# Ledger of designs, part 123: peptides against a protein of PDB entry 4DOW

Target 1, 157 residues: chain A of PDB entry 4DOW
Amino acid sequence: TFSWVGRPLPNRKQFQQMYREICMKINDGSEIHIKVGQFVLIQGEDNKKPYVAKLIELFQNGAEVPPKKCARVQWFVRFLEIPVSKRHLLGRSPPAQEIFWYDCSDWDNKINVETIIGPVQVVALAPEEVIPVDQKSEETLFVKLSWNKKDFAPLPP

## One batch from the design tools (peptide; made by RFdiffusion4, then SolubleMPNN)

Design b2_p26_7_s2 (from b2_p26_7, 12 letters changed)
Fold by OpenDDE base, seed 2:
Structure b2_p26_7_s2 (fold): chain B 157 residues (1-157), chain A 26 residues (1-26)
Amino acid sequence: as target 1 above (157 residues)
Amino acid sequence: EAEKREEELKKKREEFLKELEENEKA
């Protein structure tokens, strides 16, 4: 179950009410608050592993019937989501905790908040920084590069 | 209580991501 936290933000979009924060109620009855700017895990299609995304906007979409709680996101991709024929372009074997900023517009960046599994920690690193592989870091994902379906590049500003 | 909830969530995330890592290595 998801509910808005706080009052709608001022905006000019006719069919959208924007929010800064949403509350997620989980199975044990506890509540998790998620804010714009945080990272989340999103339910994958079929039996696929969850996607990783950064929340850019939270909004009620009044153009849909019934109105839906939605988010706009910046997508990230796992190494295994990159086509096999292009993985060699990285020039190394990344740890499972490494993700890449998806620098393409071909993916729909609008989601239903019901697809959010929960928050996740993502840390941006410089290209020369080493990704920690200890057990304490297993809960954290790391991003060093972007992927634009053609090549890897430094993170956008 | 809030601290306890955060610790529980942290544990769940750790377990989930660990499972993902293990599955990707297999």
Scores: peptide ipSAE 0.207, ipTM 0.727, DockQ to the pose 0.028
Fold by OpenDDE base, seed 1:
Structure b2_p26_7_s2 (fold): chain B 157 residues (1-157), chain A 26 residues (1-26)
Amino acid sequence: as target 1 above (157 residues)
Amino acid sequence: EAEKREEELKKKREEFLKELEENEKA
């Protein structure tokens, strides 16, 4: 179950109420609060592995009947999601914890909040920085570069 | 309660990453 936290933000967009935070309740009664700007895991299709995304907006879509709780996200891609023919462009074998900022507009960046599995930690690094792969960082994903379906590039601001 | 759920999610994240490593090695 998902519920909004706090009051709607001032917004001029018709049929959309924006929020800063959403509460995810699970069966055991525990609650997880997720805020705009945080990173989340999104349920994959069928048996596909979860997607990684940054929450850009949280909003109730009043244009739908009934209204739906939605999010606008910035997608990230895992190395294995990159076409095999293009993987060599990285010039190195990345650790499993490395993800890439998806710098394309071909993916729908609107999701239903019900597809959110939970929060995940993502750390941005400079290209020259080494990705720390230790036991303490096993749950952490790292991003150094963007992927635009053509090549890898420096991380956008 | 929220802390317990976060620990569960942590485990799921770890499992996810381990699976990624296994698939990368295969």
Scores: peptide ipSAE 0.213, ipTM 0.754, DockQ to the pose 0.033
Fold by OpenDDE base, seed 3:
Structure b2_p26_7_s2 (fold): chain B 157 residues (1-157), chain A 26 residues (1-26)
Amino acid sequence: as target 1 above (157 residues)
Amino acid sequence: EAEKREEELKKKREEFLKELEENEKA
């Protein structure tokens, strides 16, 4: 179950009420709060592995009947989501914890919040920085580069 | 039904993280 936290933010978008935070209630009764700017795992299609995304906006979509709790996201891709024929363009074998900023507009960046599995930690690194492989970082994902379906590029600022 | 879904999602998250760990060790 998902519920809004706090008051709607002032905005000029028609049919949308924007929020900073959403509460996800878990089976054990505990609650997880997720805020705009945080990273989340999104349920994959057909039992596929979860997608990684950054929350850009949280909003109630009043244009839908009934109104839906939605999010706008920035997508990230895992290396194994990149076509096999293009993986060589990276020029190295990335660790499993590396993800890439998806720099394309062909994916719908609007999701239903009910597809959110939970939060995940993502850290941006410079290309020359080494991805930590220590025990404490096992649950942390790292991003250095973007992927635009053609090539890898430096991470957008 | 909602409870079962949440458990499934939790399981998927755990499996995902486990896979990441296993792949890093390989």
Scores: peptide ipSAE 0.170, ipTM 0.721, DockQ to the pose 0.044
Fold by OpenDDE base, seed 5:
Structure b2_p26_7_s2 (fold): chain B 157 residues (1-157), chain A 26 residues (1-26)
Amino acid sequence: as target 1 above (157 residues)
Amino acid sequence: EAEKREEELKKKREEFLKELEENEKA
């Protein structure tokens, strides 16, 4: 169950009410608050592994019937989501914790909030920085590069 | 309750990363 937290933000978009925070109620009855700017895991299609995304906007779409609680996201990709034929372009074997900024506009960046599994920690690193592999950081994802379907590149500004 | 929530999330994150690692080894 998802519920808006706080009052709608002022905006000029017709049929849309924007929010900065949403509350997710989990199975044990506890609540998790997720804010714009945080990273989340998104349910994959079928039995696919979760996607990783950064929340850019939270909004209720009043143009839909019934109205839907939605989010606009910046997508990230896992190494195994990259086509096999292009993985060699990285030039190294990444650790499991590494993800890549998806630098393409071909993916729909609007999601239903009900697809959010929960928050996840993502840390941006410089190319020369080593990804920690210790137990304390095992649940943290790291991003160094972008992927634009053609090649890997430094993170966008 | 807050501790239970954090533990649940931690477990989910650990499982997610473990599965990724296993898939990379396969």
Scores: peptide ipSAE 0.184, ipTM 0.725, DockQ to the pose 0.032

Design b2_p26_7_s3 (from b2_p26_7, 15 letters changed)
Fold by OpenDDE base, seed 5:
Parts: structure tokens; C-alpha cells; sequence
Structure b2_p26_7_s3 (fold): chain B 157 residues (1-157), chain A 26 residues (1-26)
């Protein structure tokens, strides 16, 4: 179950109410709060790992019937989501924790909040910084580069 | 089926959230 936390933010968008935070309630009654700016795991396709995204906006879309709780996101991609023919462009074998900023507009950046699996920690690193590979860091994802479907590049400003 | 896939996704979500809560409260 998903519910809004706090009052809607002032905005001029018709049929849209914006929020800073949403609450996810699990079956045992525990609650997890997720805020704009945090990173989340999004439900993937069958037999695929969850997608990674940064929450940019949380909003209720009143133009839909019934109204839907939605989010706008910045997508990240896992190495295995990159086409096999282009993976060599990285020039190295990345650890499983490495993800890439998706620098394309071809993906729909609007999601239903119900597709959110949960929060995840994402840390930006400089190219020279080493990605830690230990038990403690297994739950943390790291980003050094962007992917624009053509090549890898430094993170955008 | 679509219903089975949704049920599986829901199960995975619940398991993930439980793990997160357990880690926070441990």
C-alpha cells in the first residue's frame, strides 16, 4: 500500500498534485518512507533484475481515472542492460554494483509508484575511485559514467 | 499469467521491504 506523506506542494500543473514523500506499507505493518531525490529499485521485466532510478518528482495524476500515484525518474542502467555488442566500449569488466547514468530521452521517465520495490543506496564516484567489493557494499550501487546508447562518458554536470 | 507475474512481483517486494526493515532495526 502506498500513501502520500505531508501536504501537496504548490504547483501550477492542472490535474497534478506534487508531493515530497510517499509511504510504502508492507503486510506486517512496517512502513518505509521514500522522498524525492532518493534512489529506488523499480520492478523489472520477467527474469530481469530490477531497474534503478532516482526520484525526481512524486505526483498524483488526476487526469487518469482512477487517479494514479506516479513518479518522474532519472534512469540508470546496469551493465547487463547495455547491448552485448557495445559492452566492450567500457574497456573493463565492471563489478556487479556499478550502474550508469542513462543519458537518453527515449525511455519513458514516468512510472507508477506501485512498481517501486524499495529504496537503494547509490553513490557517485570519480573515475579514479575504486568501487569497493565486499559484503558491506553489496547493497550499495555505484555510478562513475553515463551511457547514451553510443558510448560511455563522464557524468553530466 | 499476468496475475501470477503480479503476485510474484508483490511477493518479491514484500520480501525486499522486510529485509530492509530487519536491517534497519537490527
Amino acid sequence: as target 1 above (157 residues)
Amino acid sequence: SAAEREAEAAKKKEEFLKELEENKTA
Scores: peptide ipSAE 0.025, ipTM 0.527, DockQ to the pose 0.031
Fold by OpenDDE base, seed 2:
Structure b2_p26_7_s3 (fold): chain B 157 residues (1-157), chain A 26 residues (1-26)
Amino acid sequence: as target 1 above (157 residues)
Amino acid sequence: SAAEREAEAAKKKEEFLKELEENKTA
């Protein structure tokens, strides 16, 4: 189950209450708190790896009946999510830990919080930096570039 | 079915969260 943490943030949206933090409670009673600005894994389709996203907003949509707990996200893409015909544009074979900032508006950036699997660590690197392969970085994802369905580009400093 | 897919997704979520909690306490 999901529940809001803290008081709603001040806003003027008629049917929305915004929050900084949400609590995910699992069956054994354990709780995980996720905040705006953190990275999360989102449930993918059958037999597909979870999607990666950064939480931009957490809000309850009161226009829906019943009200739904939602999030606005910035999407990231895995290399294998990029069309085969475009992968050569990277000019290299990326490690499995590399993801890309999705710089397009064609994807809906609103999700139901129920699709959140859990938090994930994402680290931004400069293009010249090497993605580490060690025990601590095994579950860490790294981003160097953006993808806009046309080409790859460096992230802004 | 859609219901089966949702149930499986929920199961995966619980398993993932459990793993995270275990890693925090280790």
Scores: peptide ipSAE 0.026, ipTM 0.534, DockQ to the pose 0.032
Fold by OpenDDE base, seed 3:
Structure b2_p26_7_s3 (fold): chain B 157 residues (1-157), chain A 26 residues (1-26)
Amino acid sequence: as target 1 above (157 residues)
Amino acid sequence: SAAEREAEAAKKKEEFLKELEENKTA
């Protein structure tokens, strides 16, 4: 289950209550807290790897009945999510840990918090920096570039 | 079925969260 942590933030949006933090509770009673600005794994289709996203906003949508707990996110894409015909544009074979900032507006950036699997660590690197692939970094994802459905580019500021 | 898929997803989520908690405490 998901529950808000803390009181709503000051907000002038008519039907939205904004929050800084949400709590994920599992059956054994353990809890994981996730905050705005953190990265999360989002449930994908059946056998596909989870999507990666950065939480930009956490809010309850009061316009819906019943109200829904939602988030706005910045999407990232895995290399295998990029069309096969365009993968060559990267000019290299990326490690499995590399993801790309999705620089397009065609994807809905609103999600239901129930689709959140859990937190994940994402580290931004300069193009010349080496992505470490060792036991300590196996669970860490790295981003160097953006993808806008046409080409790869340096990360946006 | 949709119900089975949801149940499986819930199970995977629980397992993932359990692993995270165990790694945090280990």
Scores: peptide ipSAE 0.026, ipTM 0.532, DockQ to the pose 0.031
Fold by OpenDDE base, seed 1:
Structure b2_p26_7_s3 (fold): chain B 157 residues (1-157), chain A 26 residues (1-26)
Amino acid sequence: as target 1 above (157 residues)
Amino acid sequence: SAAEREAEAAKKKEEFLKELEENKTA
């Protein structure tokens, strides 16, 4: 179950009510609050790892019937999601925890909040910084570069 | 089926959220 937390934010979009925070309630009664600016795991395809995204906006789409709880996201991509023919452009074998800022506009960045699995920790690193691969960091994802379907580049400003 | 996939996704979500709550450090 998903429910809005707090009052709608002022905005100029006629059919969208924007929010800062959403509450995810699980069956045992536990609640997790997720805010704009946090990173989340999004349900992937069958037998695939979840997608990683940063929440940019939380909004109710009043143009739909019934209204839908939605989010606008910045996508990240896992190394294994990059075409095999282009993976060599990285010039190294990344650790499993590394993800890449998806610097393209071809992906739909609107999602239904029901596809959110849960929050995840993502840490941005400088290119020269080492990604820890120890057991202590297994739950943290790291981003150093962007991917624009053509090449890898430093993170966008 | 699509329905089965949705059910599986729901289970995964529930399990994940449960793990997050259980692994919270004091």
Scores: peptide ipSAE 0.026, ipTM 0.535, DockQ to the pose 0.031

Design b2_p26_8_s2 (from b2_p26_8, 11 letters changed)
Fold by OpenDDE base, seed 1:
Structure b2_p26_8_s2 (fold): chain B 157 residues (1-157), chain A 26 residues (1-26)
Amino acid sequence: as target 1 above (157 residues)
Amino acid sequence: KEEFEKELKEAIENYDLDKTIELIEK
């Protein structure tokens, strides 16, 4: 169950009401609050593993009947989601914790909030920084580069 | 798929982040 937290933000979009935060009620009855700017796991398709995304906007889509609770996201991809034929372009074997900023527009960046599995920790690193692979970092994903389906590049601003 | 998603959701609900990452990288 998802519910909005706080008052709607000022917005001039005719059929949308924007929010900063949403509440996710989980099975044990507790609540997880997720805010714009945080990272989440999104349900995968068929046999695919969950996607990683950053929440950019939270909004109720009044253009639909009935209105839907939605989000706009910035997608990330895991190394294993990159085609095998392109993986060599990285020039190294990344740790399992590394993800990449998806710098393409071919993916729909609007999702239903019901597809959110939960929050996840993502840390941005400079290109020269080493990704920690110790026990303390096992719970965190790291991003250093972007992927645009052609090559890897420095992380966008 | 459903079993995997269930296990992953449970890991999130239990705040077991390391298990969550393990499941993602399997």
Scores: peptide ipSAE 0.111, ipTM 0.693, DockQ to the pose 0.035; fails the geometry check
Fold by OpenDDE base, seed 2:
Structure b2_p26_8_s2 (fold): chain B 157 residues (1-157), chain A 26 residues (1-26)
Amino acid sequence: as target 1 above (157 residues)
Amino acid sequence: KEEFEKELKEAIENYDLDKTIELIEK
């Protein structure tokens, strides 16, 4: 169950109410609050691991009946989601914790909040920084580069 | 797959860190 936290933000969009935060009620009755700017795991397609995304916008779409709680996201990709023929372009074997900023517009960046599995920690690193390997960091994903379906590049500003 | 996603969601909801890490790195 998802519910909005706080009052809607000032907005001129006719059919949308924007929010900063949403509450996710989990099975044990406790609540997890997720804010714009945080990272989440999104339900994947059949036989696919969950997607990683950064929340850019939270909004209720009043154009639908009933109104839908939605989000706009910035997608990230796993190394194994990159075509086999192009993986060599990275020039190294990345650790399992590394993900990449998806720098393409061919993916729909609008989701229903019901597809959110839960929050996840993502840390941006400089290309020269080493991904830490310790028990504490194993719960964290790391991003150094972007992927635009053609090559890897430094992260967007 | 749906079964995997369900299992991961449950692990996160239960704050089972070890299982969550295992599933994410799977």
Scores: peptide ipSAE 0.088, ipTM 0.656, DockQ to the pose 0.034
Fold by OpenDDE base, seed 3:
Structure b2_p26_8_s2 (fold): chain B 157 residues (1-157), chain A 26 residues (1-26)
Amino acid sequence: as target 1 above (157 residues)
Amino acid sequence: KEEFEKELKEAIENYDLDKTIELIEK
């Protein structure tokens, strides 16, 4: 169950009410708050594993009947989501913690918030930075590069 | 899939981020 937190943000979009934060009620009745700018795991489609995304907008879409709680996201790609034939382009074997900024527009960046599994921590690193091995870093996903379906590139600012 | 997603969600709810990452890479 998802519910808006706080008052809607001022905007000029006719059919949208925008928010900074949404509340996700979990199994034990407790609540997890997720804000714009945070990263989340999104349910996979057709037996696919979950996606990783950054929330850039939270909004209620009043144009739909009934209105839907939605989010606009920046997608990230797990290494295993990259075609096998292209993985060699990375030139290294990435750790499980590494994800990639998806620099393509072929994925719809609008989601239903109901597809959100939960929050996840993602940290951007420079390409030359090594992913830490300490316990704290083991709890974090890291992004160094973008993937545009053709090659890997430096991470967008 | 349902079992996997349930396990993943449970890992997140329990703040077991190591398990979460492990499950994502499977």
Scores: peptide ipSAE 0.104, ipTM 0.683, DockQ to the pose 0.034
Fold by OpenDDE base, seed 5:
Structure b2_p26_8_s2 (fold): chain B 157 residues (1-157), chain A 26 residues (1-26)
Amino acid sequence: as target 1 above (157 residues)
Amino acid sequence: KEEFEKELKEAIENYDLDKTIELIEK
């Protein structure tokens, strides 16, 4: 169950109400609050690993009947989501915790919040920084580079 | 136009960069 937290933000869009925060109620009755700017795991298609995304906007789409709670996201990709034929372009074997900024516009960046599995920690690192692979950081994802379906590159500004 | 969009979509999904660029630049 998802519910908005707080009042809607001032918005000029006729059929959309924007919010800063949403509440996710989980099975044990506890609540997880997710804010714009945080990273989340999104349910994958048919047995696929969850997608990683950064929340850019939270909004209710009043143009739909019934209204839908939606989010606009910046996608990230896992190494294994990259075609096998292009993985060599990285020039190294990344740890499982590494993800890449998806620098493409071919993906729909609007999602239903109901597809959110939960929040996840993502840390941006400089290229020279070592990704910690110890047990303490197993739940943290790291991003150093972007992927634009052609090559890997430094993170966008 | 629909055929063009279909072709472009397929090129993108197949990671056919040459075809994608060709179609976009038309």
Scores: peptide ipSAE 0.012, ipTM 0.311, DockQ to the pose 0.077

Design b2_p26_8_s3 (from b2_p26_8, 8 letters changed)
Fold by OpenDDE base, seed 3:
Structure b2_p26_8_s3 (fold): chain B 157 residues (1-157), chain A 26 residues (1-26)
Amino acid sequence: as target 1 above (157 residues)
Amino acid sequence: KEEFEKELKEAIENYDLDKYRELVDS
């Protein structure tokens, strides 16, 4: 069960009520709070790893009947999600923990909060910083570059 | 409680959506 935390934030978007935080309540009564700015795993296709996204907005979509709890996200992509023909553009073999900022607008960045699997840690690194590949850091994803469907580039701000 | 939370964490880490939904959804 998903429920909003706090009062709606002031906004001028028609049919939308914005929030800073949402609560996921599990069956044992425990609660997982997710805030704007956090990274989450989004339900993917069968036999595929979940998508990685950063929460940009949390809002109730009043344009739907009944209203739906939604989020606007910034997508990330894994190396293996990049077309085979363009992977060479990276010039290196990235570790499994590396993801890339998806710098395109062709993907729908609106999701239903019900597709959120859970939070995930994503750490931005400078190009010269080494991605730690050890058992202790296997739960953390790292991002150094963006991908815009044409080439890799430095991370956006 | 702790075991349940552990199972939830493991489900997420293993990308086991079925197990996750079993634990989270009513």
Scores: peptide ipSAE 0.035, ipTM 0.552, DockQ to the pose 0.025
Fold by OpenDDE base, seed 1:
Structure b2_p26_8_s3 (fold): chain B 157 residues (1-157), chain A 26 residues (1-26)
Amino acid sequence: as target 1 above (157 residues)
Amino acid sequence: KEEFEKELKEAIENYDLDKYRELVDS
């Protein structure tokens, strides 16, 4: 179950109510609060691994009947989600924890909040920084570069 | 409760969607 936290933000968009935070209530009654700007895992297709995304907007979409709780996201891609023919462009074998800022607009960036699995830690690193590979940070994902379907590039601001 | 939350967190961190759904929808 998902519910909005706080009052709607000032918004001039018709049929949309924007929020800063949403609450995800799980089976045991515990609550997980997720805010705009946080990173989340999104349900993948069937047996595929979850997608990684950054929440940029939380809104109730009144244009739909009935209204839906939605989010706009910035997508990230895992190395294995990049076409095999393009992976060599990285010039190295990335650790499993590395993800890439998806710098394309061909993916729908609007999702239903019900597809959110939960929060995930994502840390941005400079190109010269080494991704730590230890048991302590196994839960953390790291991003150094962007991917625009053509090549890898420095991380956007 | 604490154990449940721990298992849920681990499922998320391990990208184990099946385990996650099992826990959440139980």
Scores: peptide ipSAE 0.030, ipTM 0.558, DockQ to the pose 0.025
Fold by OpenDDE base, seed 2:
Structure b2_p26_8_s3 (fold): chain B 157 residues (1-157), chain A 26 residues (1-26)
Amino acid sequence: as target 1 above (157 residues)
Amino acid sequence: KEEFEKELKEAIENYDLDKYRELVDS
């Protein structure tokens, strides 16, 4: 169950009410508040790991019947989501915790908030920085590069 | 190079896509 937190933000969009924060009620009765700018896990396909995304907008879409609680996101991709034929372009075997900024517009960046599994920690690193491997970092994802369906960027020449 | 990497990291964290693209495409 999801509910808006706070008052709608001022905006000029005719059919959308913008919000800064949403409340996610978990099955045990506890609540998690998620804000614009945070990273979340999105329900994936069957037997697939969840998608990773950064929330950039939270809004109620009044153009839909019934109105739906939605979000606009910036997608990230896991290495295993990249086509096998293109993975060699990375030039290394990334750790399971590495994700990539999806720099392409072919994916719909609008989601229903009901697809949100929960928040996740994502840390940006410089290309030369090593991804830490410890118990504390096991639940943290790391991003160094982008993927635009053609190549990774930036990569060393 | 260090400054470039710092700016890139900040662009990602702040979701400054224009700045990010400027950096990686330059």
Scores: peptide ipSAE 0.019, ipTM 0.365, DockQ to the pose 0.025
Fold by OpenDDE base, seed 5:
Structure b2_p26_8_s3 (fold): chain B 157 residues (1-157), chain A 26 residues (1-26)
Amino acid sequence: as target 1 above (157 residues)
Amino acid sequence: KEEFEKELKEAIENYDLDKYRELVDS
């Protein structure tokens, strides 16, 4: 179950109410608050592993019937989501914790908040920085590069 | 409660969707 936290933000968009925070309630009554700017895991299709995304906007779409709680996101991709024929372009074997900024607009960046699994920690690193793989860093994802379906590149500014 | 929250966090951060669903939907 998802519910808005706080009052809607002032905006001039018709049929949309924007928010800074949403509450995810689980069966035991515990609550997880997720804010704009945080990174989240999004439910994959069928048996696929969850997607990784950064929340850019939280909004209720009043133009839909019934109205939907939505989010606009910046997508990231995992190495195994990249086509097998192009993985060699990285020139190295990345650790499982590495993800890539998806630098394309072909994916719909609007999601239903009900597809959000939960928050995840993502840390941006410079290309020369080593991704830690010790026990303390096991729960953290790291991003160094972008992927634009053709090649890897430095992160966008 | 603390044990549950710990397991939930681990499931989420490790991309263990099956474990997550088990914990949340049980």
Scores: peptide ipSAE 0.039, ipTM 0.572, DockQ to the pose 0.025

